# Peptides against a protein of PDB entry 3QIS, part 166

Target 1, 334 residues: chain A of PDB entry 3QIS
Amino acid sequence: PSLELSRREFVFENVKFRQLQKEKFQISNNGQVPCHFSFIPKLNDSQYCKPWLRAEPFEGYLEPNETVDISLDVYVSKDSVTILNSGEDKIEDILVLHLDRGKDYFLTISGNYLPSCFGTSLEALCRMKRPIREVPVTKLIDLEEDSFLEKEKSLLQMVPLDEGASERPLQVPKEIWLLVDHLFKYACHQEDLFQTPGMQEELQQIIDCLDTSIPETIPGSNHSVAEALLIFLEALPEPVICYELYQRCLDSAYDPRICRQVISQLPRCHRNVFRYLMAFLRELLKFSEYNSVNANMIATLFTSLLLRPPPNLMARQTPSDRQRAIQFLLGFLL

## One batch from the design tools (peptide; made by RFdiffusion4, then SolubleMPNN)

Design b2_p18_6_s3 (from b2_p18_6, 8 letters changed)
Fold by OpenDDE base, seed 1:
Formats: structure tokens, C-alpha cells, sequence
Structure b2_p18_6_s3 (fold): chain B 334 residues (1-334), chain A 18 residues (1-18)
């Protein structure tokens, strides 16, 4: 069997978080026999492509002289955003299009990624006094390394180095402040807040706005700004409640005093973000008559974002663990 | 400054809801 490919090189320019890009090509059976094609893993890979890439269709049959269109879809989700922001991974891959009883065809994927504040650590963002797109990529790497070291120092209760006032980190990321300030000012009376989805176009505008500027006003509806906050929290490489404290939060869920002690042990930026979000959510709950928001809804929604199980425990989360996690958060909302 | 704005707003919100 043999194929003709209309294209073998694909370039995805200016790839952004949550922005789907598509490139298409044709494969044609120029042989005399039916053929089965599939994208196959390279040697030592478990998947035929990186997590931010997919082929559609990824397999199929072609009769002689039949042609099929294949879409290569690039989409950076929360699962790939952090490693792309740090430059640990890149928009580069090689796809192997295999023919059963035939030869392999190689497709080259390349491009560039534009860093996002989404999927960047809270520690790094607290050091970023300017939009992430103004920060050189080399400096982003340094900020992530420094952020790791600060997290460790904070967990060890080491005295903060008396860093000069100019180098002091923000109390919370400016991106969280912008989102929460907008919601506080404009969304407290918004009916069905956090229940109605935002518009995808507005979400992209909000992400681009936060990545490139410090706006006076966030664009889009209150629903889009609210969903952008949820997306931001979900995309964090480490949740607002650090993985190291997850089990202690569950164990303390019915003791409000111990819950507060656990939160006091968070890294400074994580602790500040947690307290800031809880204060905002308590304010939002005062307007429940107008916004249809209640403590159980908020606790259920935000628990999955703020108190994620460690990766090694994700598959083992019991209904009891979920209820304890919700109860832990309820103790800060009531 | 942005830092002072964040600090004030975060503090005011925490104090109003503490």
C-alpha cells in the first residue's frame, strides 16, 4: 500500500491557551489495494502525539483512489499550559502516519507558544508586576525556579529574606485582583453568577487582556469574568491549597480551628489568595437574594478548584473525601 | 502603585468580611 500526502510540514504560529488552531491535509490511496492508516507512537512514547495535539481522524481505511481530509488540531488546555509557559515543552512534534503492511510517513509539527498568566504559579505571578507577555521567556524560567524555592522556604516557616521594597512580591497576583475586583464591583447582583457559562469569545478576550495588559476594566459579561476566574484557578499548576496540605484539610474538615491552622501553613501568596477569595465569596453570599448564589453551590464549585487531590490520589478520591473537602471550605464561607 | 492598590483592596475586603 502507498499514500500521497498533500502536506507534511505544519506550523502553528502564536499558539495561545484555550485557543484552538486547525491545519488540514489530504491523504490519498494511490495504490491498487485498500489500506489502513493510523497515527502511531514513536519509540518509547505512549501516545502518537503530545497532549496539546490531535489528529482527526487518527485512523481509517482508504479504498484505491480514495482521499480523506485529516485535521491537525492544536489546543493548549490546563494539562499542557504550565510546561509551555515555562518553556519546558514547545510547539514541536513529529507524527508517524503508519500504513498497515506499508511504510511510515513523518509529519513535522512546529510553531510558537505565547505565554499566559493562566497556568503560571501563584508565586511567579506575585513577582510579575507587569503582564506576562512583557516578561522575557528567560526571566519566566527564573521566576518559576525562584517561586519553587520560596514555596519551600514558606513551608519550612523560614523567615522571609528582607528583600528590598522594589523586589517584594505582590500580596496576590494582579490577575486575580483584576478578576475579583471586577466581580466585586459589578457582579454581586448578577443573577446566576457562576451558574451561567461565559461566552468563549469573551473568555479569550479576557485571557488575552490579562496576558498583555493591566486594564482599568475587564472586557466581557460578568458571567465570562466569573468563568475566567474559575479557569484561572483550575489552570494553576498547584491549587490555591497546596497539595501537601490536602489530606490535612480533609482530616480537619469538621474542626474550624484546625482548618484555620492548616491555612496558616500555606505559602504566603497561596494563603493571601485563599483569604482574599474567601472574603470575596462571603461578600457575594450577602447578595444571594439577587445573584441566586448559595454557600453549598459555591463550596461545591470552588472546592474542586481550590482543594484538588494530589496527582497520585486523583483516581482514588472517595465521595467521603469530596464531602470532607466541601465541609472544609464551608467553614470559611459561613 | 499597583502593589498599594492590591494591598488596600485585599485588606479592605478581608476586613469587611472577617
Amino acid sequence: as target 1 above (334 residues)
Amino acid sequence: SLEEEIERFVQELIESNS
Scores: peptide ipSAE 0.157, ipTM 0.845, DockQ to the pose 0.900
Fold by OpenDDE base, seed 3:
Structure b2_p18_6_s3 (fold): chain B 334 residues (1-334), chain A 18 residues (1-18)
Amino acid sequence: as target 1 above (334 residues)
Amino acid sequence: SLEEEIERFVQELIESNS
């Protein structure tokens, strides 16, 4: 069997978080026999491609002289955004198109990624006084490393944040402040807030706006701004309530005094973001007559975002654990 | 500064809703 490929080199320029890009090519059976093709893993790889890449179709049959279009889809989800922001991963891959009883065909994937404040740590963002797209990639790496070290020191209670550090971090990320300030000013009376989806185009504009500027006003509807806040919280590499405190939150869920003590042990930026979000959400609840928002809905929604189980416990979360997590947040909303 | 603005606004909102 033999295939002809229309191209073997693919370049994905300016790849962004949640923005789908597609490159297409054709494969043709120039042989005299039917053939099966598939994308296969390289050597020790578990997958035929990196998590941000997909081939469609990834396998198929071709009759003699048949041609099929294959789409190479690049999509950076919450699962890939953090490693791309840090430069740990890059928009580079090699695909192996295997032909049954034939040869392998290698496809080269290349491109560049544009960093996002989405999927960046709260600690790193608190150190970024400018939009992330203005920050050199080398400085992003340093900020993530420094942020990790400061998180660990804060959790261990070993070093008070030296008030004399030449660059004091922001109290909360400017991106969180911008989103919450907008919602506080303009969305308190918005019917079905956090219940109505935003527009995908507006979400992309909001992401691009936060990545590139410090706007006076966030573009888009209140629903899109609200969903952008949810997406931001979902994309955090470390939840607002750090994984290390997850079990303690569940164990304290019915003791408001212990719940407050657990929150006091969060890293400064995480603690500030948590308190800020809870204050904002309590404000929204005052307008429940107008916005149809209630404490149970908010607690249920934000629990999955703010109080995520550690990755090793995700598959083991019980309905009881989920209810305790909701009850923990309810103690800050009521 | 942006830092002082964020600090004030966040603190005011936390205090008003605590």
Scores: peptide ipSAE 0.132, ipTM 0.833, DockQ to the pose 0.881
Fold by OpenDDE base, seed 4:
Parts: structure tokens; C-alpha cells; sequence
Structure b2_p18_6_s3 (fold): chain B 334 residues (1-334), chain A 18 residues (1-18)
């Protein structure tokens, strides 16, 4: 069996969070026998490609003189955004197109990723007074390292060493402030807020806006701004309620006093973001007659975003755990 | 400054809704 490939080198320029890019090529059976093709893992890899890449189709049969189009799709989800933002991973891969009883064909994937405030830690963002696209990649690495140290200091209740030269961190990330302040000003009376989906084009504009500027006004509908806030919270590498406190939140869910004590133990930026979001959501609930928003809906929606189970416990989450998590948030909304 | 603005608005919102 033999294949002809129309292209073997693919470049994905300016890859962004949640922006699908596609490159296509053709494979043709130039042999005299039917052939089966498949993308196969390299030695010691579990997958044929990195998490942000896929081939479609990834396998198939070709009759003699048959041609098929293969799409190489690059999509950075919440699952890949953090490692790409840090430069731990890059837009580079090698795909192995295997022909059954034939040879391997190698495809080279390359490109560049543009960092996003989405998928960046709250600690790093609190230190980032400029848009992320203005920050050198080397400084992003330093900010993540510094942010880890700050989180650890805060958890240990260590007095911040008067690092006499570091600018005071923001109380909350400017990106969260921009989103919440917009919603507070313009969306409290918005019918079906957080119930109506945003427009994908507007979501991309909002993400690009937050990554590249400090706007006076966020572009798009209130629904798109609201969904952008949800996407932001979902994409956080560490949820607003740190994984270390997850079980304690569940255990305290029916004691409002203990719930407040648990929140007081969050790192400063996480605690500020939590309180800011809860204050905003309580304000939003005052307008329930206009916006159709109720505490149960909000608690259910935000629980999955703010109070995520640690990765090691994800597979063990019970319906009871979910109900406790909802009850925990309800104690801050009522 | 942006910092002072964020600080004021965050504080005002928390205080008004606490």
C-alpha cells in the first residue's frame, strides 16, 4: 500500500484560546490495493496528538485511486490554555500517519500561541497591571512562579515580606473587575442574564479585548459579557475556591458561620474575588423581577465554576457532594 | 489609578451587599 499526501507541513499562526483553526490536506491511494490509514501514537505517547490538536478523520479506508480530505484542527480549550500560557507546551507536534502493512508518513505541526488572561492564575493576574499581550513571555513565567510563592505565603498566614520593590497587587484581577463592573452597570435589568448564551464572535472579541487592552467598555451583548465571565472562571487553573478547601466547603455547607470561616482562609486574591462575585450576585438577585435570576439558578451555575472538585476527586463526585456545594454558595447569596 | 478604582469599586460593592 502507498499514499500520496498533498501537504506534510502545517503552520498555525497566532493560535488563541477558544479560536478554532483548521488546516486541510488530501491523502490519495496511489497504490493498487485498498489501504487502511490511521494516526498512531509515537513511542511512549498515549495519544496520536497533543490535546489542542485533532485530525478528522483520524482513520479510514481508501480504495485504489480514492482521495480523502483530512482536517487538522487546532483548538485551545480550558484543558490546554494554562500550559500554553506558561510556555510549558507549545504549538508544535509531529503526527504519524500509519498505513496498515505500509510505511509511516510524518506530518510536522508548528505555530505560535498568543497568551490569554483566560487560564492564567488569579495571583498572576493580580500582579499584572497591563494586558497580558503586553507582558513579555519571560515575565509571565516569573509571574507564575511569584504567584505560587504568594499563594503559599497567604495559605501559611505568613506576613507578606515587605518585598519593598514589588508593586502592590490588585485586589482582584482587572479582567474580573472589567467583566463584573460591566455586568453591574449594564446587566442587572437584563432579562434572562446567565440563561441566554452569548454570541461566539462576541465572546472572541471580549477575550481579545481583555487580552490586549483595558477597555472603558466591554464589547458585545450583556449575554456575551456574562458568558465571558463564566468562561473566565471555568478556565482558571485554580478555581476561585482553591482545591485545598473543597472538602471543607462541602463539610460546612449547612453551617453559614463555618462557611465564612472557610472563605476567610482563601489566599487574598481568591478571597477578594469570591467576595466580589458574591456581592455582585447578591446585587443581581435584587433585580430578580427584571432579570429572571434566582438564587438557586445562580448557585447551581456558579458552583461548578467556583467550587470545583480537585482533579483526583472529579471521578468520585456524588450527587450529594454537588448538593452540598450548591448549599455552600446559597449561604452567600441569601 | 486603575488600582484605586478597582479598590473603591470592589469595596463599595462588597459593603453595599454585605
Amino acid sequence: as target 1 above (334 residues)
Amino acid sequence: SLEEEIERFVQELIESNS
Scores: peptide ipSAE 0.147, ipTM 0.841, DockQ to the pose 0.942
Fold by OpenDDE base, seed 5:
Parts: sequence; C-alpha cells; structure tokens
Structure b2_p18_6_s3 (fold): chain B 334 residues (1-334), chain A 18 residues (1-18)
Amino acid sequence: as target 1 above (334 residues)
Amino acid sequence: SLEEEIERFVQELIESNS
C-alpha cells in the first residue's frame, strides 16, 4: 500500500492560550489495494503527539483512489500552558503517519508560542510589574527560577537575606487585582454572577488584554470577567493554597482557629491572594439579594480552584475529602 | 505607583471585610 500527502510541513504562528488553530491536508490512496492509516507514537513516546496537538481523524481506511482530509488542531489548554510559558516545551513536533503493512510518513510541526499570564506562577507574576508580553523570554526564565527559590525559602522559614538589590514584589499579581477590582466595582449587583457563562470572544479579549496591557477598564461583560477569574485560578501551575498544605486544610476543616493558622503558613503572595479573594467574596455575599450568590455555591465553585489535591492524590479524592475542602473554605466566607 | 495602589487597595479591602 502507498499514500500521497498534499502537505508534510505545518507552521502554527503566534499560538496563544485557549485559541484554537487548524491546518488541513489531504491523504490519497495511490495504490491498488485498500489501506489502513494511523498516527503512531515515536520510539519511547506514549502518545502520537504532544498534549497541545491533535489529528482528526487520527486513523481510518482508504479504498484505492480515495482521498480524506485530515485536520491538525493546535490548542493550548490549562494542561499545556505552564510548560509552554516556561519554554520547557515548544510548538514543535513530528507526527508519524503509519500505513498498515506499508511505510511511515513523517509530518513536521513547527511554530511559536506567545506567553500568557494564565498558567504563570503567582510568585513570578508578583515580580512582573509590566504585562508578560513586554517581558523578554530570558527574563521570564530568571523570574521562574527566583520564584522557585523564594517558595523554597518560605517553606524552610528562611528570611530572604538580600532585601536590598531586587525590586520589591507586588503584594498580589496585577492581573488578579485588575480582575477583582473590576468585579468589586461593577459586578456586585450582577444577577447570576459566576453562574452565567461568559462569551468566548470576550474571554479571548480579556486574556489578550491582561497579557499585553494594564487597562483602566477590562473589556467584556461582568460574566466574562468573572469567568476569566475562574480560568486564571484554574490555570495556575500551583493553586492559591499550595499543594503542601492540602491535607492540613482537610484536617483543620472544622476548626476555624487551625484553618487561619494553616493559611498564615502560605508563601506571602499565595497568602495575600487568598485573603484578597476571601475579602472580595465576603463583600459579594452582602449583595446576595441582587446577585443570587450564596456561600455554599461560592464555596463549592472556588474550592476546586483554590484547594486542589496534589497530582499524586487526585485519583484518591473521596466525597468526604471534597466536603472537608468545602467546609474549610466556608470558614472564610461566613 | 501601580504597586502602591495595589498595596493600599488590597489592604483596605482585607481590613474592611475581616
């Protein structure tokens, strides 16, 4: 069996978080026998492609002289954004199109990724006084390394020695401040806040706005700004409550004094973001007659974002653990 | 500065809702 491919090289320019790009090509059976095609993993890979890439269809049958269109879809989700922001991964891959009882055909995928404040650590964002797209990639790497070192020092209860040479970090990321300040000013009376979905076009505009500017006003509806805050919190490489404190939050869930002690042990930026979000959410709950928001809804929604199980425990989360996590957050909303 | 605005606003909101 044999195939003819209309194209073998694909370039995806200016790939962004949550923005789908598609490239299409045709495969034709130029042989005299039916053939089965499939995309197969390379040697030592578990998947035929990187997590941000998909082929559709990824397998199929072709009769003699039959032609099929294949779509190559590039989409950076929360699961790929962090490794692309750090430059650990890149928009480069090689696909192997295998023909049953035939040869392999290689496809080259290339392109460039544009960094996002979504999927960047709270520690790194507190060091970024300018939009992430204004920060050189070399400086992003340095900021992530410095952020890791500060987190480790905080966990070890080490006082930073050099107060004098580095610019003082922000108390909270400017992106969190912009989102929460907008919601506080304009959305406290918004009916069904955090219950009505945003518009996908407005969400993309908000992401691009936060990545490229420091706006006086965030574009889009209050629902889109609210959903952008949820997406931001979900995309964090480490949740607002650090993984190291997850079990202690569950163990303390029914003791408000111990809950406050656990939060006091968070790294400074994480602790500030947590307290800021809780203060905002308590303010929002004062307007429950207007916005239809209640403490149980908010606790249920934000618990999955703020208090995630460590990756090694995700498969073991019980309904009891989820209820304890909700109870922990309720102690800061009531 | 933006830094001072963030610091003040975050502190005021935390104190008013604590």
Scores: peptide ipSAE 0.126, ipTM 0.830, DockQ to the pose 0.849

Design b2_p18_6_s4 (from b2_p18_6, 7 letters changed)
Fold by OpenDDE base, seed 3:
Structure b2_p18_6_s4 (fold): chain B 334 residues (1-334), chain A 18 residues (1-18)
Amino acid sequence: as target 1 above (334 residues)
Amino acid sequence: SLEEEIEKFVNELIERNE
């Protein structure tokens, strides 16, 4: 069996978080026999492609002289955004199109990724006084490394913040401030806030706005701004409540005094973001008659974002653990 | 500064709700 491919080199320019890009090519059976094709893993890989790439279809049959279109879809989700922001991964891959009892055909994927404040650590963002797209990629790496070291020092209570050697970090990321301040000013009376989905086009505009500027106003509806905040919190590599404190939050969930002590042990940026978000959510609850927002709904929604189980424990989360996590957050909303 | 502005508005919202 043999195939003819219309193209073997693909370039995905300016790949962004949550923006789907597609490149298409055609494969044709120029042989005299039916053939089965599939994308196969390289010798050292578990998957035929990187997590941000997909082929559709990824397998199929072709009769003699049959032709099929294959779509190569590039989509950076929350699962890939952090490693692309840091430059640990890149928009580069090699796909192996295998023909049963035939040859392998190699496809080259290349391109560039544009960093996002989505999927960047709270610590790094507190050090970024400018939009992330103004920060050189080399400096993003340094900021993530420095942020990790400062987090570890803070958790270990080893060194007081040496006020003298580095620029003072922001109290909270400017992106969190922009989102929350907008919602506080304009969305406190918005019916079904955090319950109605935003518009995908508006979400993309909000992401691009936060990545490229410090706006006076965030574009889009209150629902889109609210969903952008949820997406931001979901995309964080480390949740607002650090993984190290997860179990202690569950264990303290029914003791409000211990809950506050656990939060006091968060790294400064995480603690500030947590307190700021809780203050904002309490403010929204004052307007419950207008916005239809209640403490149980908010606690249920934000618990999955703020108090995530560590990845190694996620598959073992019990309904009791989830209820304790909700109860922990309720103690800061009531 | 941006830092002072954020610190002001964040603290004002926290103090109103703690």
Scores: peptide ipSAE 0.633, ipTM 0.968, DockQ to the pose 0.908
Fold by OpenDDE base, seed 1:
Structure b2_p18_6_s4 (fold): chain B 334 residues (1-334), chain A 18 residues (1-18)
Amino acid sequence: as target 1 above (334 residues)
Amino acid sequence: SLEEEIEKFVNELIERNE
């Protein structure tokens, strides 16, 4: 069997978080026999492509002289955003299109990724006084390494470091402040806040706005700004409540005093973000008659974002663990 | 500064809701 491919090189310029890009090509069976095609893993890979890439269809049959369109879809989700922001991964791949009893055809994927404040650590963002797109990529790596070292120091030192002559980190990421301050100013009376989804186009505009500027006002509806906050929290590489404290949060869920002690042990930026978010959500709950928001809904929604199980425990999370996690957060909303 | 502005608004909201 043999195929003809209309294109073998694909360039995805300016790939962004949650922005789908598509490139298409045609494959034609120029042979005289039916053929089965599939994208196959390279020798050392478990998957035929990187997690931000997909081929559709990824397999199929072609009759003689049949042609099929294949879409190469590039989409950076929360699962790929962090490794792309750090430059650990890149918009580069090689796809192997295999023919059963035939040849392999190689497709080259290339491009560039534009870093996002989404999927960047709270520690790194607290050091970013400018939009992430103004920060040189080399400096993002240094900020992430420094962020990890300061997180470790903050967990070990009960005493505030006398921060020497270095620029003081922001109390919270400017992106969190922008989102929460907008919602506080404009969305407290918004009916069905956090219950109505935002518009995808507005979400992309909000992400691009936060990545490129420090706006006076965030664009989009209150629902889109609210969903952008949820997406931001979901995309954090380390959740607002650090993985190291997850089990202690569950164990303390029915003791509000111990819950507050657990939160006090968070790294400074994580603790500040947690306190700020809880303050905002408490403010929002004062307007429950207008916004239809209640503590149980908010606790259920935000628990999955703020108090995530460590990756190694995700498969073992019980309904009881979820209930404890919700109860933990409820103690900060009531 | 941006830092002072964030610190102000964050603390105002926290203090209002603690």
Scores: peptide ipSAE 0.626, ipTM 0.967, DockQ to the pose 0.935
Fold by OpenDDE base, seed 4:
Structure b2_p18_6_s4 (fold): chain B 334 residues (1-334), chain A 18 residues (1-18)
Amino acid sequence: as target 1 above (334 residues)
Amino acid sequence: SLEEEIEKFVNELIERNE
C-alpha cells in the first residue's frame, strides 16, 4: 500500500488558550490495493500526539484512488495551558501516519504559543505588574521557579522572604482584581449571575484583554466577566486552596475556627486571593433579592474551583468529601 | 501605583465584609 499526502508540514501561528485552530490536508490511496491508515505513537509515547493536538479522523480505510481529508486541530485547554505558558512544552510535534503492512509517513507540526495569565500560578501573577504578553518567556520560567521555591520555603517555615532584592509582589493578581472589581461595581444587581453562561466571543475578548492590557473596563457582559473569573480559577495550576491543605479543609469543614486556621496557613498570595474572593461573594450575597444568588449555589460552584482534590486523590473523591468541601466554603459565606 | 490601587480596593472590600 502507498499514500500521497497533499501536505506534510503544518504551522500553527499565534496559538492561544481556548482558541481552536485547524489545518487540513488530503491523503490519497495511489496504490492498487485498499489500505488502512492510522496515526500511531512514536518512540515510547503513549499517544499519537501531544494533548493540545488531535487528528480527525485519526484512522480509516481508503479504497484505490480514494481521497480523505484529515483535520489537524490545535486546542489549548486548561490541561495544556500551564506547560505551554512555562515553555516546558511547545507547539511542536511529529505525527506518524502508519499504513497497515506499509510505510510510515511523518508530519511535522510547528508554531508558536502566546502565553496567558490563565493557567499561570498565583505566585507568578502576583510578581507580574505588566500584562503577561509584555513579559519575556524566559522571565515567566524564572517567575514560576521562584514562586515554587518561595512556596516551599514558606511551607517549611524557612527564611523570611528577603524583602530587599525582589520587587514587592501584588497583594492579589491584577487579573483577579480587574475581574472581581468589575463584578463588584457592575454585577451585584445582575440577575442570574454565575448561573447564565457568557458568550464565547466575549470570553475570548476578556482573555485577550487581560493577557495584553490593564483595561479601565473589562469588555463583555457581566455574565461573560463572571464566567471568565470561573475559567481563570479552573485553569490555575494549583487551586486557590493549595492541594496540601485539601484534606485538612475536609476534616475541619464543620469547625469554623479550624477552617480559619487552615486558611491562615496558605501562601500569602493564595490567602489574599481567598479572602478577596470570599469578601466579594459575601458582598454579592447582600444583593440576593436582585441577583438571585444564594450561599448554597455559590458554595457548590466555587468549591470545585477553589478546593480541588490532589491529582492522586481525584479518582477517590466521595460524595461525602464533596459535601465536606462545600460545607468548608459555606463557613466563609455565611 | 497599580500596587497601591489594588491594595486599597482589596482591603476596602475585605474590611467591609469581615
Scores: peptide ipSAE 0.606, ipTM 0.964, DockQ to the pose 0.915
Fold by OpenDDE base, seed 5:
Structure b2_p18_6_s4 (fold): chain B 334 residues (1-334), chain A 18 residues (1-18)
Amino acid sequence: as target 1 above (334 residues)
Amino acid sequence: SLEEEIEKFVNELIERNE
């Protein structure tokens, strides 16, 4: 069997978080026999492509003189955004198109990624006084390394690092302040807040706005701004409640005094973000008659974002663990 | 400064709700 490919080199310019890009090519059976094609893993890889890439279709049959269109889809989700922001991964891959009893055909994928404040750590964002697109990539790496070292020191020593000769970090990320301050000013009376989805076009505008500027006002509806806050919290490499405290939050869920002691042990930036979010959500609950928001809905929604199981706990949360996690957060809303 | 504005608005919201 043999194939003819219309293209073998693909360039994805200016790849962004949550922005789908597509490139298409044709494969034609120029042989005299039917052939089965599939994308196969390279040596030592578990998957035929990186997590941000897919082929559609990734396998199929071609009769003699048959032609099929294949789509290469590039999409950076929450699962790939952090490693692309740090430059640990890049928009580069090689796909192997295999023919059963035939040859391998190599496809080259290349491009560039544009960093996002989505999927960046709270520690790095507290040190970032300018929009992420204004920060040199070399400085992003340094900020992440310094942030990791400061987090570890804060957890081990429980001593606030004295303000050495480094610029004082922000109390909370400017992106969190912009989102929460907008919702506090304009969305407290918004009916069905956090229940109605935002518009995908408005969400992309909000992400691009936060990555490139410090706006006076966030663009889009209150629903889109609210969903952007949820997406931001979901995309964090480490949740607002650090993984190290997860089990202690579950164990303390029915003792409000111990719950407050657990939160006091968070790194400064994580603790400040947690207190700020809880203050905002308590304010929002004062307007429940207007916005149809209640404490159980808010606790259920935000628990999955703020209090995630550690990645090494491959086990799905039990229904008991989920109820304890919700109860922990309820103790800060009521 | 941006830092002082964030600190002010964050603390005002926290103090109002704690």
Scores: peptide ipSAE 0.627, ipTM 0.967, DockQ to the pose 0.913

